# Peptides against a protein of PDB entry 3QIS: the designs that were tried, part 84

Target 1, 334 residues: chain A of PDB entry 3QIS
Amino acid sequence: PSLELSRREFVFENVKFRQLQKEKFQISNNGQVPCHFSFIPKLNDSQYCKPWLRAEPFEGYLEPNETVDISLDVYVSKDSVTILNSGEDKIEDILVLHLDRGKDYFLTISGNYLPSCFGTSLEALCRMKRPIREVPVTKLIDLEEDSFLEKEKSLLQMVPLDEGASERPLQVPKEIWLLVDHLFKYACHQEDLFQTPGMQEELQQIIDCLDTSIPETIPGSNHSVAEALLIFLEALPEPVICYELYQRCLDSAYDPRICRQVISQLPRCHRNVFRYLMAFLRELLKFSEYNSVNANMIATLFTSLLLRPPPNLMARQTPSDRQRAIQFLLGFLL

## One batch from the design tools (peptide; aimed at target 1 Q171 K174 F280)

Design b2_p29_3 (made by RFdiffusion4)
Pose (drawn by RFdiffusion4):
Order: structure tokens, then C-alpha cells, then sequence
Structure b2_p29_3 (pose): chain A 293 residues (1-134, 168-310, 319-334), chain P 29 residues (1-29)
């Protein structure tokens, strides 16, 4: 049971939020007998690697002496973007490739991460006047720029918030917001709209903070009480919520053109603005509908 | 120039603060 590896060290340079990278290498069974390989957790872990990293394939069978290409894939999603933004985690790791009844092969993962305004808290963004990778703002300039674009160009946009944008443009928008305060956000209206949804979804703390979440559901049927729960939010969260509710009301006025109705808004934005740490799904859409109407 | 670009960014942020305030007033109405 022996393996030959084309390389053991891999570099993921300039890793960005939601931008896929692949570092490929070849495994060859140079032994005399067939072997089984698999990636294993390091002593006392649950997984063989961190969430932003994956091996494809992560296990297999090799006769003497067939070869197999292994793809080491890096993808920073909403699960890891905040800790990598913060520096609480780095683009580094060790993969232990394990031969069943045999040697262990140690693969070193290194590289660097570029922080994004996406996955960054509303509070910190309101305290940063300049782009992240170039008195606090009432709302983060990034969310204002996305909403400003949609307000200017997308009020009459057919199926707004119902048609997915382009992956390439989403990344261009994110990089644009990370590095500049542009005169125009690049990309189609559908891409800018989706980037807004991704922005809300990627927030480390939702627009409606986690501890106020349950109170919102309980209060879902009393508009006076719902507004008061909103008053308990920190200034930047309260402002973003009010700002978005006003923006969505504005879009509802052009529903005959943009097909944006209360039904779609409620089911789309409720889960983004109001996230927990069933029929609560009903009180939640009721909570949000109370503001839209 | 670099200074002109910083001035432009400051003007955008000022305009942004006014605009956000109009949205917040609109929500309250």
C-alpha cells in the first residue's frame, strides 16, 4: 500500500468571498498491491478539513498502479466569510490523506483571504466610510449603493427579485463594493437585486437581531407592538430595517411592471431579515406584512 | 486627482445621508 503524489503543498492566493478556486493533484498507487485512500480528521476533529475547503474525490480505490486526480476546492460561502473577514481564521490547513492500513500523507494548505464588505456586520460597516479593501453612517454605504441602483434603474424591471442574476456579475458587484464607491454598480438589475439578497443573507447579525427574533413572532399580530420591538434594535439595524421596508413599499407601487407583490416580498425577505439563531413561518410573514401594508 | 476623488466620495456620502433620511421619513409616514 503506497502512493505517489504529484505535489503535497497547495497555495490558494487572494481567496475571495464566493469565488471558487481549485488546486488539482494526481495520486498514483506505486505499490504492488491495491490500496484504499481517504481524507481523515486530524486527532479529535469532526471533519478532515475546514468548511471552506473540500477534496474531490475525498476517498477511493486504486489498483497498482492506476492514477486519480484529486481536486482541492476552496469556496468561501456565507458560513465562513465572517471569520475569514475577521481574521479569526486563515487560509491555512493540513489534509491527512490516509491509506487504509498504511502511511499517512500530509498535504499543506496555505494562502491568503481578501476581506469583503459582505459578511461584515452592519455596525462595523456603518463605522467605515471608505471601502473595506480600497458620526456613523445611517446605513452601510454598500447597501445604500445597491438600493440606490435598483431605485434608479429597476423600478420597472420585469420579474425583479424573481430572476437570478449572473454569477460573474455578482462577483463583480461584490468586488466593486469591496474596493470602491462607484458612480454605477456594474451588472444587470437582476444581478444587483440578487447581490442585495446575498448581502442580507451574509450578514453576521441579521437586520432583526437574533434575540429580538422570538419577540417579533409573539408580537406578530399587534402592529403597535411590532413597531416597538423594532425600536429595541440598535440604531443601524433599526435604520436598515426601516430603509428596506420603505424601499419594498416603493417597489410595490410599480407591481404591474416589476411583478413585485406582497406575497413574494413576504416569503422572500422574511427569512433574510428575520433569522433564528413551521407556523412560526406564518407569524414571521405576518410580522413583515404588517410593515409592508 | 487623489484629492478630487476623496472630495467626490465625501459628496456621495453626504448625499447618501440626505437620501436615507428621506426614506426613513417616508417609512414613518
Amino acid sequence: PSLELSRREFVFENVKFRQLQKEKFQISNNGQVPCHFSFIPKLNDSQYCKPWLRAEPFEGYLEPNETVDISLDVYVSKDSVTILNSGEDKIEDILVLHLDRGKDYFLTISGNYLPSCFGTSLEALCRMKRPIRERPLQVPKEIWLLVDHLFKYACHQEDLFQTPGMQEELQQIIDCLDTSIPETIPGSNHSVAEALLIFLEALPEPVICYELYQRCLDSAYDPRICRQVISQLPRCHRNVFRYLMAFLRELLKFSEYNSVNANMIATLFTSLLLRPPPSDRQRAIQFLLGFLL
Amino acid sequence: SRLEELERQAEVLKEMEEDVQEWLDRFDE

Design b2_p29_3_s1 (made by RFdiffusion4, then SolubleMPNN; from b2_p29_3, 16 letters changed)
Fold by OpenDDE base, seed 5:
Structure b2_p29_3_s1 (fold): chain B 334 residues (1-334), chain A 29 residues (1-29)
Amino acid sequence: as target 1 above (334 residues)
Amino acid sequence: SEEEEEKRHEKILEEMEKQVQERLEAFEA
């Protein structure tokens, strides 16, 4: 069996978080026998492609002289955004298109990724006084490394050395402030806030806006701004409540005093973001008659975002753990 | 100008820091 491929090299320029790109190519059975094709893992790989890449179809049959279109889909989700932002991963891959009882065909994937404030650590973002797209990639790496060190110092209650006033981190990421301040100003009376989805185009505009500028006003509907906040929180490499405190939050869920003590042990940026979000959500709850938002809904929604199980806990969160997590957050909303 | 934009950014960040501080203080009280 043999295949003819219309293209073997694919370039994905300016790949962005949550922006789907597609490149198509054709494969043709130029042989005289039916053939089965599949994308196969390389030696030592578990998957045929990186997490941000997909082939559709990834397998199939071709009759003699049959042609099929294959789509190569590049999509950076929350699962890939952090490693791409750090430059740990890149928009580069090699796909192996295997032909049963035939040969392998190699496809080269290349391109560039544009960093996002989405999927960047709270610590790094607190150090970014400019839009992330204005920050040199080398400096992004340094900011992540420094942010890790500052997190560790904060957890150890080490007093930061008086870094010069110019290098003082923001209390919260400017991106969080932009989103939440917008919601404070314009969305407290918004009916079904956090219940109605935003528009995908508006979400992309908001992401691009936050990545490239410090706007006076965020573009899009209140629903899109609210969803962008949820996406931001979901995309954090470490949740607002650090993984190290997860179990302690569950254990303290019915003791408001202990809950406050647990939150006080968060790194400064995480603690500030948590308190800032709780302040907003409490304000939003004052307008429940207008926005139809209630504490149980908010606690249920935000608990999954703010208080995620650690990745090393292979165990699914039990219904009891979920209820404890919700109860923990309720103690800050009520 | 780039200088005007930088001054705009600085002013926004100053207002941000102030507003965040006020909200954090109000939440701790």
Scores: peptide ipSAE 0.533, ipTM 0.931, DockQ to the pose 0.746
OpenDDE base, seeds 1, 2, 3, 4: peptide ipSAE 0.510, 0.531, 0.530, 0.519; ipTM 0.924, 0.932, 0.930, 0.928

Design b2_p29_3_s2 (made by RFdiffusion4, then SolubleMPNN; from b2_p29_3, 17 letters changed)
Fold by OpenDDE base, seed 2:
Structure b2_p29_3_s2 (fold): chain B 334 residues (1-334), chain A 29 residues (1-29)
Amino acid sequence: as target 1 above (334 residues)
Amino acid sequence: SKEEEEKRREKILEEMEKEVQKRLEAFEA
């Protein structure tokens, strides 16, 4: 069996978080026998492609002189955004298109990724006074490394925040402030806030706005701004409540004094973001007669975002653990 | 200009610092 491929080199320019890109090519059976094709893993790989890439179809049969269109889809989700922001992964791959009893055909995938404030750590963002797209990629790597070291020092209570001559970090990321301050000003009376989905086009505009500028106003509806906040929190590499404190939050869920003590042990930026979000959610709940938002709905929604179980415990989360996590957050809303 | 944009951004960040501080203090009270 043999195939003819219309293209073997694919370039995905300016790949962004949550923006689907598609490149298509044709494969034709130029042989005289039916053939089965499949994308196969390389040696030592478990998958035929990286998590941000897919082929559709990824396998099939071709009769003699049959042609099929294959779509190569690039999509950066929350699961790939952090490793692409850090440069640990890149928009590069090699696909192996295998023919049963035939040859291997190699496809080269290349491109560039544009960093996002989505999927960047809270600590790195607190050190960014410019939009992330204005920060050199080398400096983003340094900021993540420095942020990790400062997190560890803060958790270990080892060093007073040296008031040293480095530019004072922001209390919270400017991106969080932009989203939450907009919601404070314009969304407290919004009916069905956090219940009505945003528009996909508006979500993309909000992400691009936060990555490229410091706006006076965020574009889009209150629903789109609210959903952008949820997407931001979901995409965090380290949740607002650090993984190290997860179990202590569950254990303290029914003791409001211990809950406050646990939160006081968060790194400064994480603690400030938590308190700032709780201040917003408390304000939102004062307008429950207008917005139809209640404490149980908010606690249920935000608990999964703010108090994420560590990866090693995800498979073991009980209904009791979920209820304790909700109760922990309720103690800050009421 | 680039300088006018920088001054605009500095002003926004100063407003941010004041508003965030106020919200944090009100939550700790």
Scores: peptide ipSAE 0.645, ipTM 0.961, DockQ to the pose 0.755
OpenDDE base, seeds 1, 3, 4, 5: peptide ipSAE 0.629, 0.635, 0.641, 0.640; ipTM 0.959, 0.960, 0.961, 0.961

Design b2_p29_3_s3 (made by RFdiffusion4, then SolubleMPNN; from b2_p29_3, 16 letters changed)
Fold by OpenDDE base, seed 2:
Structure b2_p29_3_s3 (fold): chain B 334 residues (1-334), chain A 29 residues (1-29)
Amino acid sequence: as target 1 above (334 residues)
Amino acid sequence: SEEERERRREEILEEMEKRVQEYLEQFEA
């Protein structure tokens, strides 16, 4: 069996968070026998491709002289955005198209990724006074390393060294402020806020706006701005309530005094973001007659974003644990 | 101009710092 491939080299330029790119190629059975093709893992890999890449179809049968179109889909989700932002991973892969009882065909995938404030740590974003697309990639790496050290110092209750040479970090990421302040100004009376989905085109415009500028106004509907805030919180590598405090939040869920003490132990940027979001959500709840938003709905929605179980506990989360997590957040909304 | 853009960014960040501080103080009260 043998195949002819119309193309073997693929370049995905300017790959962005949540923006699908597609490249197509044809495979043709130029042999005399039917053949089965499949994309196969390399020797040390569990998957035939990286998590941000997909082939469709990834397997199939071809009769003699039959041709099929294969789509190579590049999509950076919340699961891949952080490692691409840090440069730990890159838009590079090698696909192995295997022909049963035949030979292997190699496809080269290359390209560039454009960093996003989505999937970047709260600590790094608090040190970025410019849009992330204006920050050199080398400086992004340094900011993540510095941010990790500052998080560890904060968790250990070490006195912040007055490092008199570094610019004072922002209290919260400017991207969170821009989203929340827009919602505060324009969305408090918005019917079905956080219940109606945004428009996908508007969501992409909001992401691009936050990655490339410091705007006076966020583009799109209030629903799209609200969903962009949810996407931002979901894409955080470390949730607003750090994984280290997850169990203590559940254990304190019915004691409002202990809940406040647990939050006070968060790193400064995480603590400020939590308090700022709670202040906004409490203000939003005053307009419940207009926006149809209630404390139980908000607590249920935001608990899954702000108070995520550590990866090792996700599969073991009980209904009781979920209810405790909701109750913890309710103590800040009421 | 680029200078006007930079000045406007600084004004936005100053407004941010002030308003976030006001919200944080209200949460602690």
Scores: peptide ipSAE 0.494, ipTM 0.928, DockQ to the pose 0.745
OpenDDE base, seeds 1, 3, 4, 5: peptide ipSAE 0.480, 0.486, 0.493, 0.492; ipTM 0.926, 0.927, 0.928, 0.928

Design b2_p29_3_s4 (made by RFdiffusion4, then SolubleMPNN; from b2_p29_3, 15 letters changed)
Fold by OpenDDE base, seed 2:
Structure b2_p29_3_s4 (fold): chain B 334 residues (1-334), chain A 29 residues (1-29)
Amino acid sequence: as target 1 above (334 residues)
Amino acid sequence: SEEEREEEHERKLEEMEERVQEYLEKFEE
């Protein structure tokens, strides 16, 4: 059996968070026998490709002189965005197209990723006084390392915040400020806020706007701006409530005094973002007659975003744990 | 100028920090 491939080298330029790119190629059975093809893992890999890449179809049969189109789909989700932002991973892969009882065909995937404020740590974003696309990649690495060290110092309560440092971090990421301030100004009377989905084109415009500028106004509908806030919180590498405090939040859920003490132990950036979001959501709840938003709905929605179980506990989360997590947030909304 | 753009950028960040502080204070009350 043998195949002819129309192309073997693929370049994905300017790959962005949540933006699908597609490249297509043809495979043809130029042999005299039917053949089965499949994409196979390389030695020591569990998958035939990196998490941000997909082949469609990834396997199939070809009769003699039959041709099939294969789509290579590049999509950076919340699961791949952080490692691409840090440069730990890159838009590079090698695909192995295996022919049953035949030879392997190698495909080269290359390209570049454009960093996003989505999937970047709160600590790093508090140090970014410019849009992330204006920050040199070398400086992004340094900011992630410095942010990790400052988080560890904050959790250990070892060092008073040096208020006199020439590079004082922002209290909250400017991207969170922009989203929340827009919603406060324009969305408090928006019917079905956080219940109506945004438009995908507007969401992409909002992401690109926050990655490249500090706008006077965020583009798109209030629903798209609200969904962009949810996407931002979901894409955080660590949730607003750090994984280390998850169990303590559940254990304190029915004691508002202990809940406040647990939040006070968050790293400064995480604590400020939590308090800022709770202040906004409490203000939004004053307009419940206009926006149809209630505390139970908001607590249920934001609990899954702000108070995520550690990865090792996700499969074991009970309905009781979910109710405690909701009750924890309700104590800040009421 | 480039200087005027930098001053405008710094002013915008200061306005953000002031407004965040107002929200944080309202949360502690």
Scores: peptide ipSAE 0.360, ipTM 0.879, DockQ to the pose 0.733
OpenDDE base, seeds 1, 3, 4, 5: peptide ipSAE 0.212, 0.348, 0.360, 0.350; ipTM 0.696, 0.876, 0.879, 0.875; seed 4 fails the geometry check

Design b2_p29_4 (made by RFdiffusion4)
Pose (drawn by RFdiffusion4):
Structure b2_p29_4 (pose): chain A 293 residues (1-134, 168-310, 319-334), chain P 29 residues (1-29)
Amino acid sequence: PSLELSRREFVFENVKFRQLQKEKFQISNNGQVPCHFSFIPKLNDSQYCKPWLRAEPFEGYLEPNETVDISLDVYVSKDSVTILNSGEDKIEDILVLHLDRGKDYFLTISGNYLPSCFGTSLEALCRMKRPIRERPLQVPKEIWLLVDHLFKYACHQEDLFQTPGMQEELQQIIDCLDTSIPETIPGSNHSVAEALLIFLEALPEPVICYELYQRCLDSAYDPRICRQVISQLPRCHRNVFRYLMAFLRELLKFSEYNSVNANMIATLFTSLLLRPPPSDRQRAIQFLLGFLL
Amino acid sequence: SEDEELFEEINEEMEEFRDEYLEEKEEEE
């Protein structure tokens, strides 16, 4: 049971939020007998690697002496973007490739991460007047820029918030917002609209803070009480919520053109603005509908 | 409504803020 590896060290340079990287290497069974390989957790872990990293494939069977290409894939999603933004985690790791009944092969993962305004808290963004990788703002300039673009160009956009944008443009929009305060956000209206949804989804703290979430559901049927629960939010969260509710009510005026109706808004934005840490789903859409109408 | 007024206010302040940032960039050039 022996393996030959084309390389054991891998570098993921300039890793960005939602941008996929792949570092490939070849495994060859140079032994005399067939072998089984698999990636294993390091002593006392649950997984063999961190969430932003994946091996493809992560296990297999090799006769002497067939070869197999292994793809080490890095993808920073909404689950890891905040800890990598913060520096609580780094683009580093060790993969232990394990031969069943044999040697262990240690693969070193290194590289660097570029922080994004996506996955950054509303509070910190309101305190930063310049792009992250160039008195606080009432709302983060990044969300204002996305909403400003949609307000200017997308009020009559057919199927707004129902058609997915382009992956390439989403990344261009994120990098644009990370590095500039542009005159125009690049990309189609569908891409800018989706980037907004991704922005809300990627927030480490939702627009409606987690501890106020349950109170919102209980209060879902009394508009006076719902508005008061909103008053308990920190200034920046209260402002973003009110700003978005106003923006969505503005879009509802053009529903005959942009097909944006209360039904779609409620089911789309409720889960983004009001996240927990069933029929609660109903009180939640009721909560949000109370503001839209 | 109060929310619409806040929406307009935020837009006015942010338009001024953005323009000031772009003017600084022009001066730097």

Design b2_p29_4_s1 (made by RFdiffusion4, then SolubleMPNN; from b2_p29_4, 10 letters changed)
Fold by OpenDDE base, seed 3:
Structure b2_p29_4_s1 (fold): chain B 334 residues (1-334), chain A 29 residues (1-29)
Amino acid sequence: as target 1 above (334 residues)
Amino acid sequence: SEDEELFREIREEFEKYRKELLEEEELEK
């Protein structure tokens, strides 16, 4: 069996978080026998492609002289955004298109990723006074390393680094402030807030706006701004409540005094973001007659974002653990 | 509450900070 490929090199320029890009090519059976094709893992890989890449179809059958279109889809989700922001991964891959009883065909994937404030740590963002797209990549790496060291020191209750020499970090990320301040000013009376989905085009505009500017107003509907806040919290590499405190939050869920003590042990930026969000959500709940928002809905929604189980425990989360996690958050909303 | 005070303080700090940034951007143009 043999194939003819219309293209073997693919370039994905300016790849962004949550922005789907597609490149298409054709494969033709130029042989005299039917052939089965599939994308296969390289010798040392478990998957045929990186997590941000997909082939559609990834396998198929071609009769002699048959042609099929294959789409190469690049999509950076929450699962790939952090490693691309740090430069640990890149928009580069090699795909192996295998023919059953035939030869391999190699496809080269290349491109560039544009960093996002989505998927960046709270610690790093508190040190970023400018939009992330204005920050040199070398400085992003340094900010991430410094942010990790500060988090670890804060969790270990080590003496904070000398306040004197480095620029004072922001109390919360400017991106969180922009999102919450917009919602506080304009969305308190919005019917079905956090219940109605945003528009995908508006979400992309909001992400691009937060990555490139410090706007006076966030573009899009209140629903899109609300969903952008949820996406931001979901994309955090470390949730607002650090994984190290997850079990203590569950254990304290019915004692409001212990819950406050657990939150006081968060790194400064995480603690400030948590308290800031809870203050906003309590204010939003005062307008429940207008926005149809209730404490149980908010607690259920935000618990999954703010109080994520550690990766090692995700598969073991019981309904009781979820209820305790919701109860923990309810103690800050009521 | 201490959280409502923090919420107000953060808002005031960022409104000031945003104003300072806008003033800097206007001086760079």
Scores: peptide ipSAE 0.424, ipTM 0.873, DockQ to the pose 0.863
OpenDDE base, seeds 1, 2, 4, 5: peptide ipSAE 0.421, 0.405, 0.416, 0.414; ipTM 0.869, 0.868, 0.864, 0.866

Design b2_p29_4_s2 (made by RFdiffusion4, then SolubleMPNN; from b2_p29_4, 8 letters changed)
Fold by OpenDDE base, seed 1:
Structure b2_p29_4_s2 (fold): chain B 334 residues (1-334), chain A 29 residues (1-29)
Amino acid sequence: as target 1 above (334 residues)
Amino acid sequence: SEDEELFREIREEFEKLRKEYLEEKKKEE
């Protein structure tokens, strides 16, 4: 069996978080026998492609002289955004198109990724006074490494803040401020806030705006700005409530005094973001008659974002654990 | 309120940051 491929090299320029790109190629059975094709893993790989890449279809049969279009889809989700932001991964891959009882065909994937504030740590963002697209990639790596070390120092209660570091970190990320301040100003009376989905085009504009500028106003509807906040919180490599405190939050869920003590142990940037978000959400709840937002809805929604189970516990989350997590947040909203 | 004070402090920090950023951008042009 043999195949003819219309193209073997694919370039994905300016790949962005949550922006789907597609490249298509055609495969044709130029042989005299039916053939089965599949994308196969390379040696030592578990998957035929990187997490941000997909082939569709990834397998199939071709009769003699039959032709099929294959789509190569590049999509950076929350699962790939952090490693692409740090430069640990890149928009480069090799696909192996295997023909049963035939030869392998190699496809080269290349391109560039544009960093996003989405999927960047709160600690790094608090040190980032410019839009992420204006920060040199080398400095982003240093900021992430420094952020990790400061988080560990903060959790260990060891080192006084060295007062001598010339650039004081922001209290919260500018991206969080921009989103929350917009919602606070313009969305307190928005009917069905956090219940109505945003527009995908507006979400992309908001992401691009936050990555490239410090705007006076965020583009898009209040629903799109609200969803962008949810996406931001979901994409954080470390949730606003650090994984190390997850179980303590559940254990304290019915004691508001202990809940506050647990939050006081968060790293400074995480603690500030948590306090700022809770203050914002309490303000929204004052307008519940206008925005249809209630404490249980908000607690349920934000719990999954702010108080995520550690990856090792995700598969074991009980309904009781989820209810405790909701109750923990309710203690800050009421 | 404590929340109003927090919002004020954060706003003042970011209004300053945005001003500084816009002033820097005008020097790069």
Scores: peptide ipSAE 0.512, ipTM 0.926, DockQ to the pose 0.652
OpenDDE base, seeds 2, 3, 4, 5: peptide ipSAE 0.473, 0.481, 0.492, 0.477; ipTM 0.917, 0.919, 0.920, 0.917

Design b2_p29_4_s3 (made by RFdiffusion4, then SolubleMPNN; from b2_p29_4, 8 letters changed)
Fold by OpenDDE base, seed 3:
Structure b2_p29_4_s3 (fold): chain B 334 residues (1-334), chain A 29 residues (1-29)
Amino acid sequence: as target 1 above (334 residues)
Amino acid sequence: SEDEELFEQIRKEFEELREEYLKEEEEEE
């Protein structure tokens, strides 16, 4: 069997978090026999492509002189955003299009990624006084490394190194403040807040706005701003309640005094973000007659974002563990 | 409350940061 490919080199310029890009090419069976094609893993890879890339269709059958369009879809989800922000991964891949009983065809994927405040650590964002797109990539890497070290020192209750003449970190990320302050000012009376989804176009505008500026007002509907906050919290590499404290939160879920002590042991930025979010959510609950928001809905929604099980325990989370996690958060909302 | 005080401290810090950022952007244009 033999194929003709209309293109073999693909460039994805200015790839952004949650922004789908598509490149298409055609494959034609220029042989005299039917052929089956598939994208296959390279010898050392488990998957035929990186997590941010997809081929559609990834396999198929072609009669002689048949042609099919293949879409190469680039989409950076929460699962790929952190490694792309750090430069650990890049918009580069090689796809192997295999013919059954035929030869391999190589496709080259290249491009560039634009860093996002989404998927960046709370510690790094507290050190970023400017929009992330203005931060040099080299400085971004250094900020993530330093932030990891400061997190570990805080969790270990190590004496903070005397913060020399280094700029004082922000109490919370500016992106969290922008989202929460907007919702506090404009969304407390919003009917069905956190229940109605945002618009995808507005979500992209909000992400781009937070990555590139410190606006006076966030663009889009209150529903889109509310969903952007959820997306931000979901995309965090480390949840607002650090994985190291997850079990202690569950164990303390019915003792409000122990719950407060557990939160006091969070890294400063995580603790401040947690307290700030809880203050906002308690304020939002005062307007329940207008916004139809209740403590059980909020606790259920935010528990999955703020109090994630460690990756090694995700598959083992019981309904009892989930109920304890919700009860932990309810103790801060009521 | 301690949380209302934190909320107000955070608000002030970011109002100041926003004003600084806007001045820097106006100086770069």
Scores: peptide ipSAE 0.407, ipTM 0.883, DockQ to the pose 0.819
OpenDDE base, seeds 1, 2, 4, 5: peptide ipSAE 0.400, 0.401, 0.390, 0.400; ipTM 0.881, 0.880, 0.875, 0.880

Design b2_p29_4_s4 (made by RFdiffusion4, then SolubleMPNN; from b2_p29_4, 8 letters changed)
Fold by OpenDDE base, seed 2:
Structure b2_p29_4_s4 (fold): chain B 334 residues (1-334), chain A 29 residues (1-29)
Amino acid sequence: as target 1 above (334 residues)
Amino acid sequence: SEDEKLFKEIRKEFEELRKEYLEEKELEE
């Protein structure tokens, strides 16, 4: 069996968070026998491709002289955005198209990724006074390293060294401020806020706006701005409530005094973001007659974003743990 | 309120940051 491939080299330029790119190629059975093709893992890999890449179809049968179109889909989700932002991973891969009882055909995938404030740590974003697309990649790496050290110092209750040469971190990320301040000004009377989905085109415009500028106004509907805030919180590598405090939040869920003590132990940036979001949500709840938003709906929605179980506990989360997590957040909304 | 104070403090910091950023951009053009 043998195949002819119309193309073997693929370049994905300017790959962005949540923006699908597609490249297509054809495979043709130029042999005299039916063949089965499949994309196969390399010797040390569990998957045939990196998490941000997909082939469709990834396997199939071809009769003699039959041709099939294969789509290579590049999509950076919340699961890949952080490692691409840090430069730990890159838009580079090698695909192995295997022909049963035949040859292997190698496809080269290359390209560039454009960093996003989505999937970047709260600590790093508090140190970014410019849009992330204006920050040199080398400086992004330094900011993540510095941010890790400051998080660890905060968790250990070490006195912040007055390192007189580093610019003072922002109280919250500018991206969170832009989203929340917009919603506070324009969305408090918005019917079905956080219940109606945004428009996908508007969501992309909002992401690009936050990555490239410090605007006076965010583009799109209030629903799209609200969904962009949810996407931002979901994409955080570390939740607003750090994984280290997850169990203590559940254990304190019915004691409002202990809940406040647990939050006081968060790193400065995480604590400020939590307080700012809770203040916004309490303000939003005053307009429940207009926006149809209630404390139980908000607590249920935001608990999954703000108070995520550590990866090792995700598969073991009980309904009781979920209810305790919701109750913890309710103590800040009421 | 405590929330109004928090909103005012955060808003002030970002209005200053936005101003500084725009002034820097006008100098680069």
Scores: peptide ipSAE 0.446, ipTM 0.906, DockQ to the pose 0.653
OpenDDE base, seeds 1, 3, 4, 5: peptide ipSAE 0.440, 0.429, 0.443, 0.432; ipTM 0.905, 0.901, 0.905, 0.901

